Peptides against a protein of PDB entry 3T6J. Designs and how they scored, part 289

Target 1, 375 residues: chain A of PDB entry 3T6J
Amino acid sequence: PIVESYIGFIESYRDPFGSRGEFEGFVAVVNKAMSAKFERLVASAEQLLKELPWPPTFEKDKFLTPDFTSLDVLTFAGSGIPAGINIPNYDDLRQTEGFKNVSLGNVLAVAYATQREKLTFLEEDDKDLYILWKGPSFDVQVGLHELLGHGSGKLFVQDEKGAFNFDQETVINPETGEQIQSWYRSGETWDSKFSTIASSYEECRAESVGLYLCLHPQVLEIFGFEGADAEDVIYVNWLNMVRAGLLALEFYTPEAFNWRQAHMQARFVILRVLLEAGEGLVTITPTTGSDGRPDARVRLDRSKIRSVGKPALERFLRRLQVLKSTGDVAGGRALYEGYATVTDAPPECFLTLRDTVLLRKESRKLIVQPNTRLE
Target 2, 372 residues: chain A of PDB entry 3T6J as posed
Amino acid sequence: PIVESYIGFIESYRDPFGSRGEFEGFVAVVNKAMSAKFERLVASAEQLLKELPWPPTFEKDKFLTPDFTSLDVLTFAGSGIPAGINIPNYDDLRQTEGFKNVSLGNVLAVAYREKLTFLEEDDKDLYILWKGPSFDVQVGLHALLGHGSGKLFVQDEKGAFNFDQETVINPETGEQIQSWYRSGETWDSKFSTIASSYEECRAESVGLYLCLHPQVLEIFGFEGADAEDVIYVNWLNMVRAGLLALEFYTPEAFNWRQAHMQARFVILRVLLEAGEGLVTITPTTGSDGRPDARVRLDRSKIRSVGKPALERFLRRLQVLKSTGDVAGGRALYEGYATVTDAPPECFLTLRDTVLLRKESRKLIVQPNTRLE

## One batch from the design tools (peptide; made by RFdiffusion4, then SolubleMPNN)

Design b2_p26_6_s4 (from b2_p26_6, 12 letters changed)
Fold by OpenDDE base, seed 3:
Structure b2_p26_6_s4 (fold): chain B 375 residues (1-375), chain A 26 residues (1-26)
Amino acid sequence: as target 1 above (375 residues)
Amino acid sequence: KLYPGPTGVAGEVYPVAKLGEVVLAP
């Protein structure tokens, strides 16, 4: 088998300031069959990058073809096992040297043995579709999240010699209509500058890219979906995201006004964005469970994903990227923390919903090593 | 990096879930 491994201080999600890496490592084998789908995605990456809602001036100057491989994990040492990885985590290196993407396929295959009857916060009519398409939709989301999420966008930089990596006279900020007024100075990084929001903000951007681009027919085709199946995959991907946004409340600590998981915070932010869009796109309804205790249902109107959801996400995603590119920490923090704020304000009453989420909380799974089989 | 669900935070661990089977090919 083709074996891949890495080890070291890699991910900074557990650092409150987003700077210090957690020591982790894995050993995995290449899944050739699954890698083929991601290779097709890579082949389309340059074109798909152009579909993202920011000017080319905010994208990498030169497309560097990355590697994308599906890996089956044999062993993973760390605080959690991801579904996908994009490395290195340094934006400057991503821009100038390139990057590698991996999908940890057998992590996604961990059947949430959640019995249908135990699946929380979904309408009954959505449960079967969700169960059927959760896996496939995750594959799509992982590919987009890593390759075109983390792998997209440019940081505006002034180097130690005073040279800019962008034309100050011609590049226009699409949000303000003005010339670029902020950038990263020599020695400044994404993490150092955005600090406490850096990890979650970047994950939110990447997740948003996934949702946004999964609407593109070419993407679904690459993954082998067409017709009604493609639409169901899209629907379930978006449904999963809004559900995750609700589930995210588990990872909020009201007493400290902080989040304990960057990805879940990101998903909550996306939920807030889509709720703000209104028009009946997303509805969270408190209910009473069969046990007489509080419950809730999340509903996503499929027919409004493109008409309401996509435009809302487009605007939000563009804003995320522009603020990231320009190193506008004040603006970025204001935007992101605004959506990440959890209060009990109506109509959502998120703090109350959090109690419901905690009440319906499922136990975390203990993930163990896989069995191996000879071909 | 992407985590598919509410994972990556320490908490009550139950039940056991095995990673998907790995097929070893030359």
Scores: peptide ipSAE 0.385, ipTM 0.841, DockQ to the pose 0.139
Fold by OpenDDE base, seed 5:
Order: sequence, then structure tokens, then C-alpha cells
Structure b2_p26_6_s4 (fold): chain B 375 residues (1-375), chain A 26 residues (1-26)
Amino acid sequence: as target 1 above (375 residues)
Amino acid sequence: KLYPGPTGVAGEVYPVAKLGEVVLAP
């Protein structure tokens, strides 16, 4: 088999300032069969990048074909085993040198195992669809998240010699209608500028890209879905995201007004965006469980995903990208922290919902090494 | 950058989940 090794101080999620890497390592084998769909996605990546809701001037100047490989993990050392990876973690290097994407296939397989009776916060009518399509929808989301999420967008940079990587006279900020007024200076990075929100903000952008592009028929076709199946995959993907936004409250610490998990904060932000869209797209209803204790249900109106959800997400995603590209920390922080704020204000009463989430929380899984066999 | 795997909240008991079986080419 083809063996890949991954070792180093790479991810900075646990650093409050998003700078210091945590030690992580794994040994894995390439799953060629499972890599095929990601290869098809890579083949369409350049075209799909054009579907993102920002001008080409805010996208990478030159498309660099990335690697995308499905890996089966044999051993892993770190605080948590991921389902997907995109490296390197430096946007400047991604723009000039390229990047690699990895799907940890046998990790995803564990995530697919869902017991119906343990599914929280879903309507009964959605549970069967969720169980059926969670795996496939997750494959779509992870693929898009890594390849076209983390793999998209341009940072405007002025180098040490004063040269810009964009035309200051012609590039227009689509949000303001004005010329570009801010950029990254020499030595400034995404993490150094956006600091405490950098990781979560980037994850939010990547997740939003996934939701946005999964609506594209070509994407579903690449993953082998058409017709009613494609629509179900889309529905379950969006449903999973809004549910995840509710589950995210577990990782909020009210006393410290902080988030303990970047991805979950990102998912909560997306939930807030979709709730703000209104029009019955997303509804969270407090209920009483069979045990007589607080519960909740999340509803997503399938018929409103494209008409209400997509436009809301489009506007939000564009704003995320523009603020990222221009290094507008003040604007970015205002936007992101606004959506990441957790209060008990009606109608959602998120702090109250958090109590419900904590009451219904599932135990963390202890992941152990797989068995191996010869084909 | 990572996409998180199946994780939950800390508890007294952690259910064990074995990673999916890895099939090696002969």
C-alpha cells in the first residue's frame, strides 16, 4: 500500500491567538478507490471556484491543482482525530505553492454510525433521511470544505518592496463599491492579523462554501447523486449544519464569553445567519422529551433552501471573503463576533437552549486503531 | 486546517469506537 505520514506542530486551534501549533501525527494508507470521487472534484475545482460569490479579483490569480487523497488512518496522535485536512495552513503558501487535501475515510465511517434513538433535536420525519444520507452528505461537505473552502480566495498583499499582488486602480470592493483600502503588509498573516477569530472565521468560511456549492448540480453529480437523491443529500447537509449550530452551544462558556471549539463556533454563526434570513427557513422549537425534561427540535424548510437560504449565505460568505482578502480585522471581527454572540434574548433564547443541549449531550467517543486485512 | 471527526462532550464513560477496517492491497 501507499503509506503517508503526517507529523508536526501544525494546527493552532488550541492557541487562543491562533499562532502556536499543537503536536499532531498519524500514519495512514491511501485508499485509491475512495479517492476517485475527490479526484473528480479536483478536476472540476477550477470551474467551481468561479461559482463562488466574489469577483475573480478576490480569487487566486492562478489555479494550482491540489492533491486530494482519501486516507485510512492506522494510528493517530493528537487531541482529536480529524475527518479532513487541508495543508499548509499559510494562505500565502497556498496561493504560491499549492496545497493538499486529505479525507480520512475510515474516520468518516465512524461518524456515519448513528443510532436513531440517540438522534437529538431532529423531527421524527427527518431522522430516517438523516440516517440514510448523513454519510454521503458529509462526504460532500468535507470535500467542498477542504478543496473549495480552504482552497479558495486571495489575500491582498503588499510585499517588502512595496509591490502589490493586485491592481489598486482597478480592483473594486464589491461590498463598498470602492477601491481596496486595506491589505496584508509584509510579515502579516491571516492568523497574525485576525488572531483570536482567525481559526473559527476560516472554518466558517469553509463550511459556508460547502453549503453554498453543494446546491450546484455538478457537485452532486460528481459525488454520484441525481434527482431526488441529490435533493435529499442537499437537504440533509443543510439540516446537519443547522443542527450542528445548535449542538455547538456545548462548546460555549458563558462565564468567560468564549468558544472552546473553532468549528462549532463557526457552525453556530452559520445557524445565526440562516435564522436571520427568516421566512420560516430554520425553526428551533423548545419541547419536552419523553423523560419530561427539556428538549428541542430543529426544522429546516427544504423548499426555502434555494430561495431564502442560498441568498442569505451568499451575502454572508461574500462578506467573509472580502474582509479576509482586505485584511479588514475591525470589520471582520465586528461581523463575526456579532453572529457568534450568545445571549438569552428572545425568540431563540440561546443560553436557555444551551442548557437543553448540555442536558442532551452525547459522550465523546474514544477512537481506537483499526484492524487490517489483505484484499 | 482540519475538519473535525466524530467527537462529543467529556463524560465519565467514553464509548469505544474502532476506526473502520483498513483493507490492504495484496
Scores: peptide ipSAE 0.255, ipTM 0.783, DockQ to the pose 0.134
Fold by OpenDDE base, seed 2:
Structure b2_p26_6_s4 (fold): chain B 375 residues (1-375), chain A 26 residues (1-26)
Amino acid sequence: as target 1 above (375 residues)
Amino acid sequence: KLYPGPTGVAGEVYPVAKLGEVVLAP
């Protein structure tokens, strides 16, 4: 078998300032069969990058073919085992040298296991679809999140010699219609500049890319879905995201006004964006469970994903990217923290919903090493 | 950057979930 190892101080999610890496390591074997779909995604990456809602001037100057491999993990060490990985975590290296993507296949397999009776916050009519398509939709989302989420976008930089990696005279900010007014100076990085919001903001961007691009027929085709199946995968992917946004409230600490998990904060932000879009796209309804205690239902109107959801997400995602590219921390923080604010204001009453989420939460799983067998 | 697995960040852990079986091929 082809063995890959992953070890080092790589991810900074546990650093409030996004600077210090946590030690992480695993040993895995390449799953050649599962890697094939990601290879197809890589083959389409250059074209799919053009579908993202920002001008080419805000995308990498040159397309660098990334690596994407599905791995089956034998052993791991860290605070949590991921389902997908994109490295390196340096945007300059990503855009100039390239990057590697990994899907941890046998981790995803665990995530696919869903018991209907334990599935919270979904309407009964959606549960069967969710169970059926959770796995496939998750594969799509992870692939897009890593490859085209984290693997997309350009940072505008002025180097030590004063040279810009963009044409100041011709590049226009699509949000303002003006020339570029801010950029990264020498020594400034995404994490150093955006600091406390950097990790969650980037995850939000990557998740948004996944939702946005999963609407593209080519993406679903790459993953082997067509017709009604493709539409169901799309629906479940979006449904999962809005549900995740509700579940995210578990990771908010009201008394400290902070989030304890970057991805969950990101998912809550996306939920807020889609709720703001209105028009019945997303509805969260407090209910009473069969046990007589508070419950809730998330409803996503499938027919409004493209007409209402996509445009809302497009605008939001473009803003995320533009603010990231230009190093506009003030604008980025205002945007992101605005959507990340949790109050009990009607109609959503998120703090009240949080109580419901906490009441209905499931225990965290202990992931253990897999069994192995010879082929 | 990571896409979170089924465990997420720190919390009380009770249920055990075994990673999917790994097939060792030449």
Scores: peptide ipSAE 0.282, ipTM 0.803, DockQ to the pose 0.141
Fold by OpenDDE base, seed 4:
Structure b2_p26_6_s4 (fold): chain B 375 residues (1-375), chain A 26 residues (1-26)
Amino acid sequence: as target 1 above (375 residues)
Amino acid sequence: KLYPGPTGVAGEVYPVAKLGEVVLAP
């Protein structure tokens, strides 16, 4: 078997300032069969990058073919086991040297069947579909999130010699219509500049890329979905995201105005963006459960994903990227924290919904090592 | 950067789940 591993201080999610890495390591075996799908995704990456809603000037100047491998984890040492990884975590290295992506396949394939009766916050009509396509849709999302999410975009930089990696005279900020007015100076990084919001912001960008690009027929084809199946995968992927946005409230601490998990904060932000889009795209309805206690239902109008959801996400995603590229911390913080704010304002009443989410909280799983077998 | 797994990232109770079987092939 082909064995891959890594070890070191890699991820900074647990650092409030996004700077200090946490020790992590894994040993895994390459899943050749599953890697083939991601290889096809890599083969389409250069084209798909052009589908992202920012000018080429805000994308990497030179496409560097990344590695993407599906891995079956033998052991993972860390505070949590991811479904996917993109490394290195330095944007400058990503854009100049390249990057590697992995999907941890057997994390996604954990021997756990979601019991329909325990599935929270979905309408009955969506539960079976959700159960059926959650896994496949997650594969799509992870692949896009890593490869085209974290693997996309350019940072505008002025080096120590004063040289720019962009043409100041010709590059236009698509949001303002003006020339670029801010950039990263020598020694500045994404994490150093955006600090407390950097991790969550980047995850939000990556998740948004996933949702946005999963609408592309080529993406679904790469993953082996066509026709009605493809549409169902798209629907479930989006549904999962908006549901996750509600679930995210578990990770918000009102007393401290603090988010405790970067990805969940990101998913809440996306939920807010899609709610703001209106037009019946997303509806969250408080209900009463069979136990007589508060419950809720999330509804996503499938017919509105492309017409309402996509444009909303496009605009938001472009803004995220532009602010990231230009190192506009003030603008980025204003945008992101605005959507990340949790209040009890109607109609959503998120703080009240949070109480409901907590009442319906699911247990986290403790993952143990897999069994192995010979082919 | 990571994408979190489907097992959740927090909770008070941690039921045990086993990673998917790993097939060792050349």
Scores: peptide ipSAE 0.298, ipTM 0.808, DockQ to the pose 0.142

Design b2_p26_7_s1 (from b2_p26_7, 11 letters changed)
Fold by OpenDDE base, seed 1:
Structure b2_p26_7_s1 (fold): chain B 375 residues (1-375), chain A 26 residues (1-26)
Amino acid sequence: as target 1 above (375 residues)
Amino acid sequence: SVRIEVETDPYSDSSATAGEVYPVAP
C-alpha cells in the first residue's frame, strides 16, 4: 500500500487568533479507488474555478495542479481527526507554489453510521434519503471544499518593493464598482489580518464553494452521479449543511459570545444566509418530541435550491471572496460576524433552538481503534 | 481496508472537535 504521513504544527483552529499551529500527525494508506475520483475533479479544477462567482482578476493568475488523495487513516494524533485537509495553510504558497488535498475517507465512513431513530432535526421523509446519500454527498462536498474552496481565490498583495500582483488601474471590485482600495501589505497574511474570524471565515468560504459548485452537473458526473441520484446528492448535501447549521449551536457559548468550532460557526453562517434568502427555501420549525420535550425540524425545499439558494449563496460567496482578496477586515468582519451572531430574535429564536439542540445532543463518536484487514 | 472502531461517549465534550480541519457533521 501507499503510505502517507505528516507531522508538525499544521492547523491553527485551536488558536483563538488562528495563527499558532497545533502539533498533530497521522499515518494513512491511500485509497486508490476514491483517489481516482478526486483526480478527475483535479482534472476539471481549472474549468470549475471559472464557475466561481468572482471575476478572473480575483482568482489565481495561474492554475497549479494540486495533488488530491483519499486516505484511510491508520493512526491520528491530535485534538481531532479531520475529514479533509488542504495544505499548506499559507495563502501565498497556495497561490504561487500549489497545494495538496487529502480526504480522510474512513473518517467520513465512520460518521455515516447514524441510526435512523437517532437522526435529529430532519423530517421523516428525509431521513432515509439522508442516510442513503450522506456519505456520497460528503465525498462531493469535501472534494469541492478542499480543492476548489481552499484552493481558490487570490489575495491582492503589495510586496516589499511596492509592486502589486494586480493591475490597480483595471481591476474593479465587483461589489463596489470601484478600483481596488485595499490589499495585503508585505508581511500581512490572511490569518494576521482577519485574526479571530480567519479560520471560520475561510471554512465558510470553502463550504459555500462546495454547495455552490455541487450544483454543477460536471461535478456530479465526476463523482459518478447522474439523473435522480445527482439531484438527491445535491439535495442531501444542502440539507446536511442546513442541518449542520442548526447543530452548530452546540458549539456556541452564549456567555462568551464565541464559537468553539470554526467549521460549525461557518455552517451556522451558511444557514443564516440561506434563511435570509427566504421564499421558503429553509424552514426551521420548533416541535415537540415524542417525549414531550422540545424538538425541531429543518426543512429544505428542494425545488428552490437553484432558484433561491444558489443566487443567495452566489452573492454571499462573492462578497466573502472580494473582502478576502482585498484584505478588507472591517467589511469582512461586519459581514461574517453579522451572520455569525446568535440571538433569540424571532422568527428563528436561535438561543432557544440552541437549548433544543443541546437537549437532543447525541453522544460523541470517538475513534478508538483503527484496524486493518485484508478483504 | 482500514476499519475504524468507534465508541460513543455520552459524556464527552463536543468541543474537542474544535481542531478538525473538516469535521464530520454530528
Scores: peptide ipSAE 0.016, ipTM 0.555, DockQ to the pose 0.064
Fold by OpenDDE base, seed 5:
Structure b2_p26_7_s1 (fold): chain B 375 residues (1-375), chain A 26 residues (1-26)
Amino acid sequence: as target 1 above (375 residues)
Amino acid sequence: SVRIEVETDPYSDSSATAGEVYPVAP
């Protein structure tokens, strides 16, 4: 078996300022079969990057082919075990030196173990599809999230010598129609500029990339899905995201107006974007459970994913990238915090929904007792 | 193959997942 290890101060999600890495580590074995799928994704990455909803001038000048491996984790030490990893976490290094991707395959497999009767907030008609395709859709989402999410986008930089990595005269901001007016100066980084929102903002961008690109037939083909199966994988991926946006409310602290989990905040933002799109794409309906207590249902109209959802996500994702590229912290914060705001305003009444989410909270899954077996 | 067993603890606080790179949805 091919063994990989990962040890160090890597992820900064527990740092409110996104600067200090948590010490973590794992030992894992390479899953060759799943790695082969990700290798195919890597082979198509350069082409798929062109499908992202920003001008080529806002994408990396040169694609650096990463390593992408699926790993079965034997041991993980940290505050939480991820499903996917993209390293290094420094965007400047990703752009100049390249990056590596890891999918923790057996972690994903654990997530697939859902009992139908315990599946909250879904319509009955969606539960079977969700159970069937949650796993495969997660593989797709994680692959896209890590490789093409975190692995995409250009930061406009003026170096210590005053040189720009973009043509100031010809590059146009697609949102304003004007020349680029802001950039990262020497010593400025994504994390240093965007600070408290940097992690969640980037996760939101990466998740959005996943949703957006999973609509591309080539992506589904890479993962071995075609026809009706491909459409179901797409549907379940989007459904999972909007459901996750509702579940995310668990991680919001109203008293402090604070989010405790960057990814969950990101997923809530995406939910808000898709709700804003309207036209019946996403509907959250408060209900009464069989126990007579508050419940809710999330509905996603699959027929409107491409017609309503994709354009909404396209616009939002482009804005995220443009603001990131230009180092426009004020604009980025205004946009992101706007969607991340949780109020009890109708029609959604998110604070009330939060109470419902908490009431219906599932027990946390604990990953324990790893074991190896020869087959 | 590598197998991982998962226990569902009804009393666990999910707040501990704040450090996950790509957290598993419940």
Scores: peptide ipSAE 0.013, ipTM 0.533, DockQ to the pose 0.069
Fold by OpenDDE base, seed 3:
Structure b2_p26_7_s1 (fold): chain B 375 residues (1-375), chain A 26 residues (1-26)
Amino acid sequence: as target 1 above (375 residues)
Amino acid sequence: SVRIEVETDPYSDSSATAGEVYPVAP
């Protein structure tokens, strides 16, 4: 088997300032069958990048063919085992030197197992579909998230010699209609500028890319889905995201106004964006469970994903990218923290919903590595 | 493929998931 490994201070999600890496390492073997799907995605990456909702001037100047491999992890040392990885974590290096993507396939497979009776916050009519397509939809999401999420976008930079990596006279900010007025100076990085919101903001961008691009028929075809199956995968992917946004409330600490998990914060933000879109796209309804205690249901109108959801996500995702590219910390923070704010304001009453989420919290799955074996 | 075993544990601490590049969906 082909063995992959890495080790070092890699991910900064546990750093409140998003800059200091946690020591991490893994040993894995290549899953050739699953890697083939990601290779097809890589082959389409250059074209799919053009489908993202920002001008080419805000995308990487040169397409660098990335590597994307599905891995079965043998051992992982760290605070948690991710489903996917994109490295290096330096945006400047990603755009100039390239990057590598991996999907931890056996970690994803573990997440596919779910018990219908324990599946919270979904309509009964959605549960069977969700169970059936959660895995496949998540594979799609991870692939897009890593390759085209983290692997997309340009940072506008002025180097130590005063040279710009963009044409100041011709590049226009699509949100303002004006020339670019801010950028990263020498020594400034994404993490250093955006600090406390950097990790979650980037995850939100990557997740949004996944949702946005999963609507593209070519993406579903790459993963082997056509017709009704493709539509179901799309639906379940979006449904999973809005559900995750509700579940995310577990990771919010009201007393400290703090999020404890960057990805979950990101998912909550996306939920807020899609709720704001209105028109019945997403509905969260407080209910009473069979036990007589508070419960809730998340409903996603499938018929409104493209007509309502996509445009809302497009606008939001473009704003995320533009603010990131220009190093506009004030604008970025205002946007992101606005959607990340958790209050008890009607109609959503998110703090009340948080109590419901906590009440309905189930045991998590622990990955036990010592018994990993080849089959 | 490589099989990985899973056990269930109370989800009391979020710190275990904070470092994930792309965590498993809950």
Scores: peptide ipSAE 0.015, ipTM 0.552, DockQ to the pose 0.070
Fold by OpenDDE base, seed 2:
Structure b2_p26_7_s1 (fold): chain B 375 residues (1-375), chain A 26 residues (1-26)
Amino acid sequence: as target 1 above (375 residues)
Amino acid sequence: SVRIEVETDPYSDSSATAGEVYPVAP
């Protein structure tokens, strides 16, 4: 078998400032079949990057072909087990040296093993479809998230000598219509500037890239989905995200006005963006469960994903990228924290919904140990 | 083949997964 491993201080999600890495490591075996899909995605990456909703001037100057491998984890040491990895976590290195993508395939498989009777917050009519396509849609999402999410976007930088990595005279901010007014100075990084929101903001950008690009037929084809299957994968991917946004409320602490999990905060933000789009795209309805206790249902109108959802996400995603590229911390924080705010204001009453989420909370899945066998 | 043994812990703190890179979907 082909064995891969990595070890070191890699992920900084446990640092409130997003700077100090947690020591982690894994040993895994290459899953050749799944890796082949990701290789096809890599082969299309340069073209797919052009589909992202920002000008080429806000994208990397040169595409560096990364490795993307699906791995079956044998052991993982860390505070959590990821589904996907994009390293290094330094944007400057990603731009100049390249990056590597990893999907922990067997972790994904376990994560999406769902019992219908335990599936919360979905309409009955969606449950079977959700169960069927959750795994495949997640493969798509992870691939896009890692490769084209974390792997995309340019930071505008002025080096120590005063030179810019962009043309100040010609590059226009698509949001303002003006020349670029801010950038990263020497020694400034994404994490150093955006600090407390850096991790969650970046995850939100990456998740948004996934949702946005999964609408592209080429992406679905890469993963082997066509026709009705492709549409179902899209629907379930979006449905999963809006559901995740509701579930995310578990990780909000009202008393401290903070989030305890960066990815969940990101998913809540996306939910808020899609709710703001209106037009019946997303509906969260408080209900009463069969047990007579509070429940809720998330509805996503499939027919409005492209007409309502995509434009809303496009605008939002572009704003995320532009603010990131220009190092506009004030603007970025205002945008992101605005969507990340949790109140009990009507019509959503998110704090009330949080109580429902907590009430319906399922036990966490724990990865105990993998077993290997010769076949 | 590789199999993963998984158990559910009703007493586990889900917040402990804060350090995950694209964490397991809930």
Scores: peptide ipSAE 0.014, ipTM 0.532, DockQ to the pose 0.070

